# Designs tried in a protein design run: peptides against a protein of PDB entry 7Z53. Part 1

Every score and structure here is a prediction.

Target 1, 150 residues: chain A of PDB entry 7Z53
Amino acid sequence: PRIKNQADCIPFFRSCPACPGSNITIRNQINALTSFVDASMVYGSEEPLARNLRNMSNQLGLLAVNQRFQDNGRALLPFDNLHDDPCLLTNRSARIPCFLAGDTRSSEMPELTSMHTLLLREHNRLATELKSLNPRWDGERLYQEARKIV
Unless a header shows other numbers, all headers, positions and changes below count from the first letter of the chain.
Peptide ipSAE is a variant of ipSAE made for these designs: the mean of its two directions, with the distance scale d0 fixed at 1.0 Angstrom where the peptide's residues are scored. Compare it only between designs on the same protein; published cut-offs may not carry over.
A fold fails the geometry check if it doesn't show the stated peptide or something in it is severely misdrawn.

## One batch from the design tools (peptide; aimed at target 1 M56 R68)

Design b1_p8_1 (made by RFdiffusion4)
Pose (drawn by RFdiffusion4):
Structure b1_p8_1 (pose): chain A 150 residues (1-150), chain P 8 residues (1-8); non-standard residues A16 CSO
Amino acid sequence: as target 1 above (150 residues)
Amino acid sequence: SSTRLDPS
């Protein structure tokens, strides 16, 4: 009903196999995330990304926030610096990149981005309250406690 | 230490 040219096709990349190039093993696929319901979409599933998501400027246990833009004085997710950045393409003049989050599809829909941004703010809210209660806690403890709650 | 910067 839409593509009248049969020489055309819809693009598709096979998933990456767990055992590349093997003739012995039955091909299986890979999960890049923790299977647990653990808010890995907020905090990341690999150690470097997790650090990049954290605010390292102080001992407050905060996740990083966007430094150029706010939503009526509230935090937005930080930008990611991707090579193939699809978000810039949606509006050339706006030049607004994709967001950095615990998962790489946070910008797929604005509705989804809103849920990520919400959980970012909630973490920082909890870390702030926990600092008021327990001033002796360092940045790592505040981070871990807020993460545990979220 | 410092926080990661946003790209331009």

Design b1_p8_1_s1 (made by RFdiffusion4, then SolubleMPNN; from b1_p8_1 with T3S S8E)
Fold by OpenDDE base, seed 4:
Structure b1_p8_1_s1 (fold): chain B 150 residues (1-150), chain A 8 residues (1-8)
Amino acid sequence: as target 1 above (150 residues)
Amino acid sequence: SSSRLDPE
C-alpha cells in the first residue's frame, strides 16, 4: 500500500445497504442524511466552534458573516482570529486572514470556500424567512430550524 | 435546500 501510516487516512463510513429486492446486485445505500452536503462542515461539529460561527448579537438565528468584506452585497465567511494565521503568510500583500468555517480546510480549498459561502447565505436567508413566518421564535429556534432545512 | 440541490 502506498499509504504507510493509517493515522494519516481520513476515515469514511459506509452507510447501510437498502435491499428492496433479492435480485439487485448493485448495492444501494440508505439515505441517512436529509442533505447531500454534510452540514457539519458548515455549522461545525464541535459546540465551541458552532457557537463561534453564529451571530450572537441578536436573536435572528443567523450565522456570522464577514464584517469587512462583501461580494456585491452578498455575505462572505467571517474571518478567523488565529494568532499565527497561515493565510496571511500566503500572500503578505493581500493581508487576508483565513476564513472561519466548520471545516478548517475552507481557506485551503476554493471548492469548500464556495460551498460554505453559498450555504451560509442560504442559512441566513432561511433564518430570515423563518423569522418572518414565526416572529415568536427566538434565535436558537431559528438557527436550529434553518440548520435542519439546509 | 441548497445542499440537496447540489449535483450528484
Scores: peptide ipSAE 0.050, ipTM 0.638, DockQ to the pose 0.031
OpenDDE base, seeds 1, 2, 3, 5: peptide ipSAE 0.036, 0.025, 0.037, 0.034; ipTM 0.677, 0.619, 0.648, 0.594; seed 3 fails the geometry check

Design b1_p8_1_s2 (made by RFdiffusion4, then SolubleMPNN; from b1_p8_1, 4 letters changed)
Fold by OpenDDE base, seed 3:
Structure b1_p8_1_s2 (fold): chain B 150 residues (1-150), chain A 8 residues (1-8)
Amino acid sequence: as target 1 above (150 residues)
Amino acid sequence: SSSTADPL
C-alpha cells in the first residue's frame, strides 16, 4: 500500500459485481448481509421489561402499542412512564415521551425507533395470524411462537 | 427470525 501509516486505516471491501442485464455499462452489486437485528432489543432482555412490553389485557400474545398515536392506522411503540423523561426534557414544546422498548436508546436514534416499530408490527401480525390458525392457543403460546418466528 | 440487517 502507498499509505505507510496503516494504523489509521479502516478496511473497505468492494462488493462483487452482478450482470443480470444486457446493459454492460451498469455495474450492479451483490448484497452481502452478515448481521441481523437482535430480537432481544425488541422484546427486552430482562423479564420485567419484557412483561411491560406485552399487551397483557387479552390472550392474543400481542406486544403493547401506543395508545395515543398511530401511523395511518398502524401501530407505534408505546410510551414509557419515566419520572424524569429525557425525551420530554430534550424538546419541551413537543411534549412527546420516550418510547418503551427493549433498547433504551430506541427514542434517541430514529433508525432504532423505526426498526423497533417495524418488528413490533410484524410480531403482532404473526400473533394475529397464529391465533387464526390455532384458536385454542393462549396468549403466552401465541407470544412465544410469534417471537420465535420474528 | 429477522431478515433485516443490524442498522448499527
Scores: peptide ipSAE 0.028, ipTM 0.678, DockQ to the pose 0.048
OpenDDE base, seeds 1, 2, 4, 5: peptide ipSAE 0.031, 0.029, 0.029, 0.024; ipTM 0.699, 0.688, 0.675, 0.637; seeds 1, 2, 4 fail the geometry check

Design b1_p8_1_s3 (made by RFdiffusion4, then SolubleMPNN; from b1_p8_1, 3 letters changed)
Fold by OpenDDE base, seed 3:
Structure b1_p8_1_s3 (fold): chain B 150 residues (1-150), chain A 8 residues (1-8)
Amino acid sequence: as target 1 above (150 residues)
Amino acid sequence: SSSRQDPL
């Protein structure tokens, strides 16, 4: 490889092209995300990711929250577990990994991080409220109903 | 639904 120092490399993959025409000079990418109306930025657009974003340790229908940090008792986004975590590589002394969210950009822009955090809290609030109103609902029902409201 | 979305 051209770059000898592989330790600082961040894996970067170019998105698949969308080629509607034969002589299109502008390269577009395939949109792999679900519609914005389903809050895919919070819940994910793919089932494996969606499952990883959930708290599966109970039947409360909650999204997973950060296990290391809280904001004055309030939930924060859980950390991702990337082999070459760009957030860790950016500042090795800070040792703060990227957040895990439905939107992969959640750690790139503070305003987006904040919005994801708020929506995480809102989902969990709704799920908790729904549990109170419907004690017989299982975790899947609570999760889905809260997801519909968000 | 309130997060910033990249233009498509």
Scores: peptide ipSAE 0.028, ipTM 0.657, DockQ to the pose 0.030
OpenDDE base, seeds 1, 2, 4, 5: peptide ipSAE 0.026, 0.025, 0.024, 0.025; ipTM 0.627, 0.664, 0.648, 0.651; seeds 1, 2 fail the geometry check

Design b1_p8_1_s4 (made by RFdiffusion4, then SolubleMPNN; from b1_p8_1, 4 letters changed)
Fold by OpenDDE base, seed 2:
Structure b1_p8_1_s4 (fold): chain B 150 residues (1-150), chain A 8 residues (1-8)
Amino acid sequence: as target 1 above (150 residues)
Amino acid sequence: SVSRQDPP
């Protein structure tokens, strides 16, 4: 059915198709993500995004956490700041924006959201432990070392 | 890394 009220539309964009072989009946996707090993789904594949995902208020090498909500004292993913936030249209009463993560799909799948949350917590745990073990390390070193372990 | 990643 045609949606008449465009103001209620969720502005999702479809990726470009990839057509390996001669099978034109199945639409495949072009993968623009970086390698799986670097955990770019958590840390971001671009430097500006990576910086936005970090807690830059200190030299502890931490990832940014949600400033509004916690889960029984445990960290949640930070919110993104989108002009046309599609997540706000999903449940208008909840008024919960999309999460900010390295993977743009972080708010689309509950499983992915959960995994990103766990990995964020793990990174921050590791960074905290590394700081305790290496008090002379700065935030960049702590961040990079924790990232390598994750 | 153990999170979901789309294949190439």
Scores: peptide ipSAE 0.028, ipTM 0.514, DockQ to the pose 0.032
OpenDDE base, seeds 1, 3, 4, 5: peptide ipSAE 0.023, 0.024, 0.018, 0.015; ipTM 0.538, 0.552, 0.501, 0.451

Design b1_p8_2 (made by RFdiffusion4)
Pose (drawn by RFdiffusion4):
Structure b1_p8_2 (pose): chain A 150 residues (1-150), chain P 8 residues (1-8); non-standard residues A16 CSO
Amino acid sequence: as target 1 above (150 residues)
Amino acid sequence: ESTRSDPS
């Protein structure tokens, strides 16, 4: 009903196999995330990304927030610096990149981005309250406790 | 230490 040219096709990349190039093993695929319901979409599933998501400027246990833009004085997710950045293409003049989150699909829909941004703010809210209660806690403890709650 | 910066 839409593509009249049968020489055309819809693009598709096979998933990456767990055992590349093997003739012995039955091909299986890979999960890049923790299977647990653990908010890995907020905090990341690999150690470097997790550090990049954290605010390292102080001992407050915060996740990083966007430094150029706010939503009526509230935090937005930080930008990611991707090579193939699809978000810039949606509006050339706006020049607004994709967001950095615990998962790489946070910008797929604005509705989805809103849920990520919400959980970012909630983490920082909890870390702030926990600092008021336990001034002796360092940045790592505040981070872990808020993460546990989220 | 410092926080990661947003790209321009």

Design b1_p8_2_s1 (made by RFdiffusion4, then SolubleMPNN; from b1_p8_2, 5 letters changed)
Fold by OpenDDE base, seed 3:
Structure b1_p8_2_s1 (fold): chain B 150 residues (1-150), chain A 8 residues (1-8)
Amino acid sequence: as target 1 above (150 residues)
Amino acid sequence: SMSRQDPL
């Protein structure tokens, strides 16, 4: 059946399939992430995304945080800027966009969002502590060293 | 229903 009412549709995209092997009955998606454990869910697997996740306004090596909301003074994930934002479409009255993280699923469920938020806070905590211990380190050094620890 | 995504 063809769905004609598109006003309440949620955009859903199917992952690209990996090359089929001998077993063509199973559809697997292509892995587009880094192959090693590097907290890519926090920092991203691609350089443009990684840059967008950073606070580039200072030399503190911090990840970007939400500019509209805080959690009792604690940082929240920054918002993304999606053309067809599924979070905005899911609940039109809330008017809350999806979060921006290294993992595109960061807004899929609250449990995952919470973990992303905690890791964001941990990075920024580490970067701040590293700055205290090494006052002469620049933002790039602080970011990279904190990233290594996470 | 759609399958649940795994956390980190």
Scores: peptide ipSAE 0.038, ipTM 0.656, DockQ to the pose 0.024
OpenDDE base, seeds 1, 2, 4, 5: peptide ipSAE 0.035, 0.034, 0.026, 0.016; ipTM 0.670, 0.683, 0.645, 0.493

Design b1_p8_2_s2 (made by RFdiffusion4, then SolubleMPNN; from b1_p8_2, 5 letters changed)
Fold by OpenDDE base, seed 1:
Structure b1_p8_2_s2 (fold): chain B 150 residues (1-150), chain A 8 residues (1-8)
Amino acid sequence: as target 1 above (150 residues)
Amino acid sequence: SQSRQDPL
């Protein structure tokens, strides 16, 4: 179905199909993520996204956290800044945008959001510990070393 | 759906 009235619609886009050179007729999507174990769901697979996920206000190597909400003092994922934010459109009264993470699916279900949140907290914990152990490390070093451990 | 598959 195609709906022309977009006032109450949430824009979704179907992923591009992968077209292997074989006679496989099963439709699969192109993988747009990194293929190696790098916790790209946390840090992003592209440099602009990776920078947006970082707290660049200091030299602590931290990932950005939510500036509006906390979970009993614990960090939550930062909000994204999408033009057509599906989370805002889903519940217009709540006015809660989608979360920003390395994986764009971070707000699809609570279980996935929780894992992203936990890994965010773990990175920031590691970066904090690394800073205490290595006071002369700058933010880039702290971020990269924590990223390696996660 | 693809979006609900946990990559972790």
Scores: peptide ipSAE 0.031, ipTM 0.614, DockQ to the pose 0.028
OpenDDE base, seeds 2, 3, 4, 5: peptide ipSAE 0.028, 0.031, 0.020, 0.017; ipTM 0.610, 0.638, 0.594, 0.498; seed 4 fails the geometry check

Design b1_p8_2_s3 (made by RFdiffusion4, then SolubleMPNN; from b1_p8_2, 4 letters changed; failed a check: a repeat of another design)
Amino acid sequence: SSSRQDPL

Design b1_p8_2_s4 (made by RFdiffusion4, then SolubleMPNN; from b1_p8_2, 4 letters changed)
Fold by OpenDDE base, seed 3:
Structure b1_p8_2_s4 (fold): chain B 150 residues (1-150), chain A 8 residues (1-8)
Amino acid sequence: as target 1 above (150 residues)
Amino acid sequence: MSSRQDPL
């Protein structure tokens, strides 16, 4: 092996290649995201992820929020549960997992994390206001209507 | 499934 010190190695995975079955020498990745602008960075591009991003404990149509930390009473992104969490491996002493969002890159840099957090808060704000205006709406309708606005 | 890369 080229790298002898493997004690602090961070797992790295290449994107799956698109195999056109031609003599194209350029390796392209498969697009796994929705093709239209639908705020998939917030809500995910697949149904299982979308469900995991929601607060399903009530009928308020909210997205899930962090259960350990808040920002002066304001919501933060929930933590993910990754087998080999690169955030935990990068700084073992901090013991802070990667965040869970519709986009897997939500923990790549603080600026992106902040944008995801902002959009999370905006969705929850909208859902809360929609609930106030429409008390008879269930959680699914609140979530979908807030999602349409974002 | 995805490689680590900068978002911008």
Scores: peptide ipSAE 0.035, ipTM 0.620, DockQ to the pose 0.032
OpenDDE base, seeds 1, 2, 4, 5: peptide ipSAE 0.031, 0.023, 0.017, 0.009; ipTM 0.600, 0.548, 0.473, 0.374

Design b1_p8_3 (made by RFdiffusion4)
Pose (drawn by RFdiffusion4):
Structure b1_p8_3 (pose): chain A 150 residues (1-150), chain P 8 residues (1-8); non-standard residues A16 CSO
Amino acid sequence: as target 1 above (150 residues)
Amino acid sequence: ESTRLDPS
């Protein structure tokens, strides 16, 4: 009903196999995230990304927030610096990149981005309250406790 | 230490 040219096709990349190039093993695929319901979409599933998501400027246990933009004085997710950045293409003049989150699909829909941004703010809210209660806690403890709650 | 910067 839409593509009248049969020489055309819809693009598709096979998933990456767990055992590349093997003739012995039955091909299987890879999960890049923790299977647990653990908010890995907020905090990341690999140690470097997790550090990049954290605010390292102080001992407050915060996740990083966007430094150029706010939503009526509230935090937005930080931008990611991707090579193939699809978000810039949606509006050339706006020049607004994709967001950095615990998962790489946070920008797929604005509705989805809103849920990520919400959980970012909630973490920082909890870390702030926990600092008021327990001033002796360092940045790592505040981070872990807020993460545990989220 | 410092926080990661947003790209331009």

Design b1_p8_3_s1 (made by RFdiffusion4, then SolubleMPNN; from b1_p8_3, 5 letters changed)
Fold by OpenDDE base, seed 3:
Structure b1_p8_3_s1 (fold): chain B 150 residues (1-150), chain A 8 residues (1-8)
Amino acid sequence: as target 1 above (150 residues)
Amino acid sequence: MESRKDPP
């Protein structure tokens, strides 16, 4: 095997194949993302993930934010809870987990993390402003209306 | 974002 240090092996799984007819010899993966331009990188492509990305502790329609760190009072992406978290494994001294976003690659590089953070902040800004303009809107409506704008 | 490939 190419990996000499077996103690620090990372899990790797092949994408699920599309089931072709008997005459197709090339293995193609299925698409796991929404086909629409719907900011799925922010909100997720599946309902369970979408719910996990939301702050459900109130009726403000906000996305979840980091509970340990802030950027001078501004929100950061929440941490994920991964089995064999690759962010923890690659730098054990830092003890910083991977971030949770609609796209699983949100922790791949700082530039991408920054873009995800920006869009999360924009959603929460919009939801907050919509709440101010429409005090009687519930959290679901605030979330959906902010999502439509993003 | 989705257009970027995962690193090898």
Scores: peptide ipSAE 0.031, ipTM 0.642, DockQ to the pose 0.031
OpenDDE base, seeds 1, 2, 4, 5: peptide ipSAE 0.030, 0.017, 0.008, 0.016; ipTM 0.606, 0.468, 0.409, 0.484

Design b1_p8_3_s2 (made by RFdiffusion4, then SolubleMPNN; from b1_p8_3, 4 letters changed)
Fold by OpenDDE base, seed 3:
Structure b1_p8_3_s2 (fold): chain B 150 residues (1-150), chain A 8 residues (1-8)
Amino acid sequence: as target 1 above (150 residues)
Amino acid sequence: SSSRQDPL
């Protein structure tokens, strides 16, 4: 490889092209995300990711929250577990990994991080409220109903 | 639904 120092490399993959025409000079990418109306930025657009974003340790229908940090008792986004975590590589002394969210950009822009955090809290609030109103609902029902409201 | 979305 051209770059000898592989330790600082961040894996970067170019998105698949969308080629509607034969002589299109502008390269577009395939949109792999679900519609914005389903809050895919919070819940994910793919089932494996969606499952990883959930708290599966109970039947409360909650999204997973950060296990290391809280904001004055309030939930924060859980950390991702990337082999070459760009957030860790950016500042090795800070040792703060990227957040895990439905939107992969959640750690790139503070305003987006904040919005994801708020929506995480809102989902969990709704799920908790729904549990109170419907004690017989299982975790899947609570999760889905809260997801519909968000 | 309130997060910033990249233009498509």
Scores: peptide ipSAE 0.028, ipTM 0.657, DockQ to the pose 0.030
OpenDDE base, seeds 1, 2, 4, 5: peptide ipSAE 0.026, 0.025, 0.024, 0.025; ipTM 0.627, 0.664, 0.648, 0.651; seeds 1, 2 fail the geometry check

Design b1_p8_3_s3 (made by RFdiffusion4, then SolubleMPNN; from b1_p8_3, 3 letters changed)
Fold by OpenDDE base, seed 1:
Structure b1_p8_3_s3 (fold): chain B 150 residues (1-150), chain A 8 residues (1-8)
Amino acid sequence: as target 1 above (150 residues)
Amino acid sequence: SSSRLDPP
């Protein structure tokens, strides 16, 4: 380590360099990890929020989806129920509330909205598949297992 | 896989 005072350093680690069998001196990285996703932005980091993001009307382990709109039959994020909804206040003519997601920024950045939407769909797809494979699993089991896979 | 995006 080049920095002697490590007390104020953020404990991040970088991957090992890879030297391909070429004369190219460009440093490559060794990817030792398949994938890891902190899906807190999808599922919520707090229990009350997490519950609100779930479809509790059945035992299918699904996340809640928008009840007003779909994207060509595909699910969209559910709307939040804010008293002072900033999305409604920003564009009064559109009358579109903010989305509800694990990340409060979901309605602020289209990229986040898109990603959350995709992961929502993936979770529900996984939960559906898991239900098919494991008919005896209840909603909690399905939800947790799907969350682990995402 | 996904990534968390930071606001501008």
Scores: peptide ipSAE 0.030, ipTM 0.656, DockQ to the pose 0.045
OpenDDE base, seeds 2, 3, 4, 5: peptide ipSAE 0.035, 0.029, 0.036, 0.029; ipTM 0.601, 0.631, 0.578, 0.570; seeds 2, 3, 4, 5 fail the geometry check

Design b1_p8_3_s4 (made by RFdiffusion4, then SolubleMPNN; from b1_p8_3, 4 letters changed)
Fold by OpenDDE base, seed 4:
Structure b1_p8_3_s4 (fold): chain B 150 residues (1-150), chain A 8 residues (1-8)
Amino acid sequence: as target 1 above (150 residues)
Amino acid sequence: SSSRQDPP
């Protein structure tokens, strides 16, 4: 069906096409080994959100993790604190609130949730490793350096 | 970078 309101659309981005010939009607994708990562969806594009996504209880430069649940010992995204949480209405028996992430779509798209979770774990892994290598770095430095590497 | 990511 045709979507009338473009604001209701979920934006998708398509990789650049490879056009070796004009007679090719099938769209070929550029195969790149190295990809650009826009981590704004993980870290948040707004400063208040970015701060809320961080673990501020220590100087380890970590992102906040879920305080109630883990996935077989691995970190999950933290829950948001919404007054009217729409995720609680999806499955009333599960009683699982929405995740807090840099992208508001994180709880709407399982692919994004998975990616955010992976990058969360990677950031915290990097920050932990950077702390061991640079014990004099404070939490801000660790956070920023890990963010650059992700 | 650790993985491919969709632009926000």
Scores: peptide ipSAE 0.041, ipTM 0.578, DockQ to the pose 0.044
OpenDDE base, seeds 1, 2, 3, 5: peptide ipSAE 0.029, 0.039, 0.035, 0.037; ipTM 0.559, 0.540, 0.652, 0.564; seed 5 fails the geometry check

Design b1_p8_4 (made by RFdiffusion4)
Pose (drawn by RFdiffusion4):
Structure b1_p8_4 (pose): chain A 150 residues (1-150), chain P 8 residues (1-8); non-standard residues A16 CSO
Amino acid sequence: as target 1 above (150 residues)
Amino acid sequence: PTVEEREA
């Protein structure tokens, strides 16, 4: 009903196999995330990304926030610096990149981005309250406690 | 730089 040219096709990449190039093993696929319900969409599933998501400027246990833009004085997710950045293409003049989050699909829909941004703010809210209660806690403890709650 | 420093 839409593509009248049968020489055309819809693009598709096979998933990456767990055992590349093997004739012995039955091909299986890979999960890049922790299977647990653990807010890995907020905090990341790999150690470097997790660090990049954290605010390292102080001992407050915060996740990093966007430094150029706010939503009426509230935090937005930080930008990611991707090579193949699809978000810039949606509006050339706006030049607004994809967001950095615990998962790589946070920008797929603005509705989805809103939920990520909400959980970012909630983490920082909890870390702030926990600092008021326990001034002796360092940045790592505040981070871990807020993460545990989220 | 950190993400925040990069964006600042």

Design b1_p8_4_s1 (made by RFdiffusion4, then SolubleMPNN; from b1_p8_4 with P1L T2S)
Fold by OpenDDE base, seed 5:
Structure b1_p8_4_s1 (fold): chain B 150 residues (1-150), chain A 8 residues (1-8)
Amino acid sequence: as target 1 above (150 residues)
Amino acid sequence: LSVEEREA
């Protein structure tokens, strides 16, 4: 069983085990990420931002996706609605706003953009799977459970 | 993060 209430826990990192076959003598380790983007930054640390990052048009518990563009059918981060959007200022003719994410730097670094995009897709994938497994769950439940898994 | 979570 998974520990769901982690507010009173002391967090630390341990590599995920790899247990091929019936090896009971040693514990193998899979490759761990040397660096990663905290998923909490994908969801936003502030409640108003977190709400804006969600798709509130249905009860599927999804994060909002870009409404103008897709990456070969795959979701992209939604656009922000910034006054004096710096991304728009880079090329006024292109008219491409900055991405909306939990981290304001999401449009500054391609690797960061990619990670946010990846985790967005993963969340929505998980929420979709959870909806299939639990058709009675509402959007809030699906969102929270998917967030816990990511 | 899903990739670092164990099944339980």
Scores: peptide ipSAE 0.037, ipTM 0.468, DockQ to the pose 0.028
OpenDDE base, seeds 1, 2, 3, 4: peptide ipSAE 0.022, 0.022, 0.024, 0.019; ipTM 0.599, 0.593, 0.611, 0.485; seeds 1, 2, 3 fail the geometry check

Design b1_p8_4_s2 (made by RFdiffusion4, then SolubleMPNN)
Fold by OpenDDE base, seed 5:
Structure b1_p8_4_s2 (fold): chain B 150 residues (1-150), chain A 8 residues (1-8)
Amino acid sequence: as target 1 above (150 residues)
Amino acid sequence: PTVEEREA
């Protein structure tokens, strides 16, 4: 990259252009991934938060899931335990608290909520499969290995 | 996400 110091930069990617040799004025784009999902927001960037996002009731290396609700049998994000929960204040009739996630905005943006939910499910799926493949691994190993794969 | 790995 031309810019060596990327500490203050937000990465932005664009597909490479492709121009035909003929006098066609249509500019084609080569298929490329211009974005990616950062799973670090799912796991939390701070250790206390990361621990709170884990299921510590067993040695399966799982992330915590919602204990009140499921989506047709599928896991949902766990709820946070905020004293002044803004989600409860947003819609007082719904009585749904904020989700606990690595990104505090997870309850504010449905896109983030969905993404975090999917990655939560994927992590737990991976951890479960890793446990079957490696029965001797403890919860910490399973959690870390699943996180690396995600 | 990548493929699951077995301890070798």
Scores: peptide ipSAE 0.021, ipTM 0.507, DockQ to the pose 0.031
OpenDDE base, seeds 1, 2, 3, 4: peptide ipSAE 0.014, 0.013, 0.017, 0.007; ipTM 0.416, 0.408, 0.412, 0.294

Design b1_p8_4_s3 (made by RFdiffusion4, then SolubleMPNN; from b1_p8_4 with T2S)
Fold by OpenDDE base, seed 4:
Structure b1_p8_4_s3 (fold): chain B 150 residues (1-150), chain A 8 residues (1-8)
Amino acid sequence: as target 1 above (150 residues)
Amino acid sequence: PSVEEREA
């Protein structure tokens, strides 16, 4: 077998096959990624995760951003703090840990990474504007209102 | 999305 150390494996679940036609000779995948954006995948569906995704250092209602890297001055997803980080094992030379996101697959699928990054930026943009418009709102209110808008 | 709200 090609994989000798299972500790180096990133767990993937194979997509379910679409029902093939009579003349289909290749396996078709069910498109599980729709154009519909589920905000729960950005904010996290579980409360502990949701809290970890937030910037709790201030009352601005922001999502946490990467503290090491930016994309031409724009925010990137924060890194997770995994004891056994599979992303570090994927590309040993890059030395980039896994991202922390509402979707655990964010580091595994570039399209998800991009989408989460964009929505992260949008949330923080909205929260910033909401703070300007509503200076009396605390961080919780800003976060929730921005979350509703996204 | 992208709608700003102002609450007095």
Scores: peptide ipSAE 0.031, ipTM 0.442, DockQ to the pose 0.029
OpenDDE base, seeds 1, 2, 3, 5: peptide ipSAE 0.027, 0.009, 0.025, 0.028; ipTM 0.511, 0.395, 0.538, 0.551; seeds 1, 3 fail the geometry check

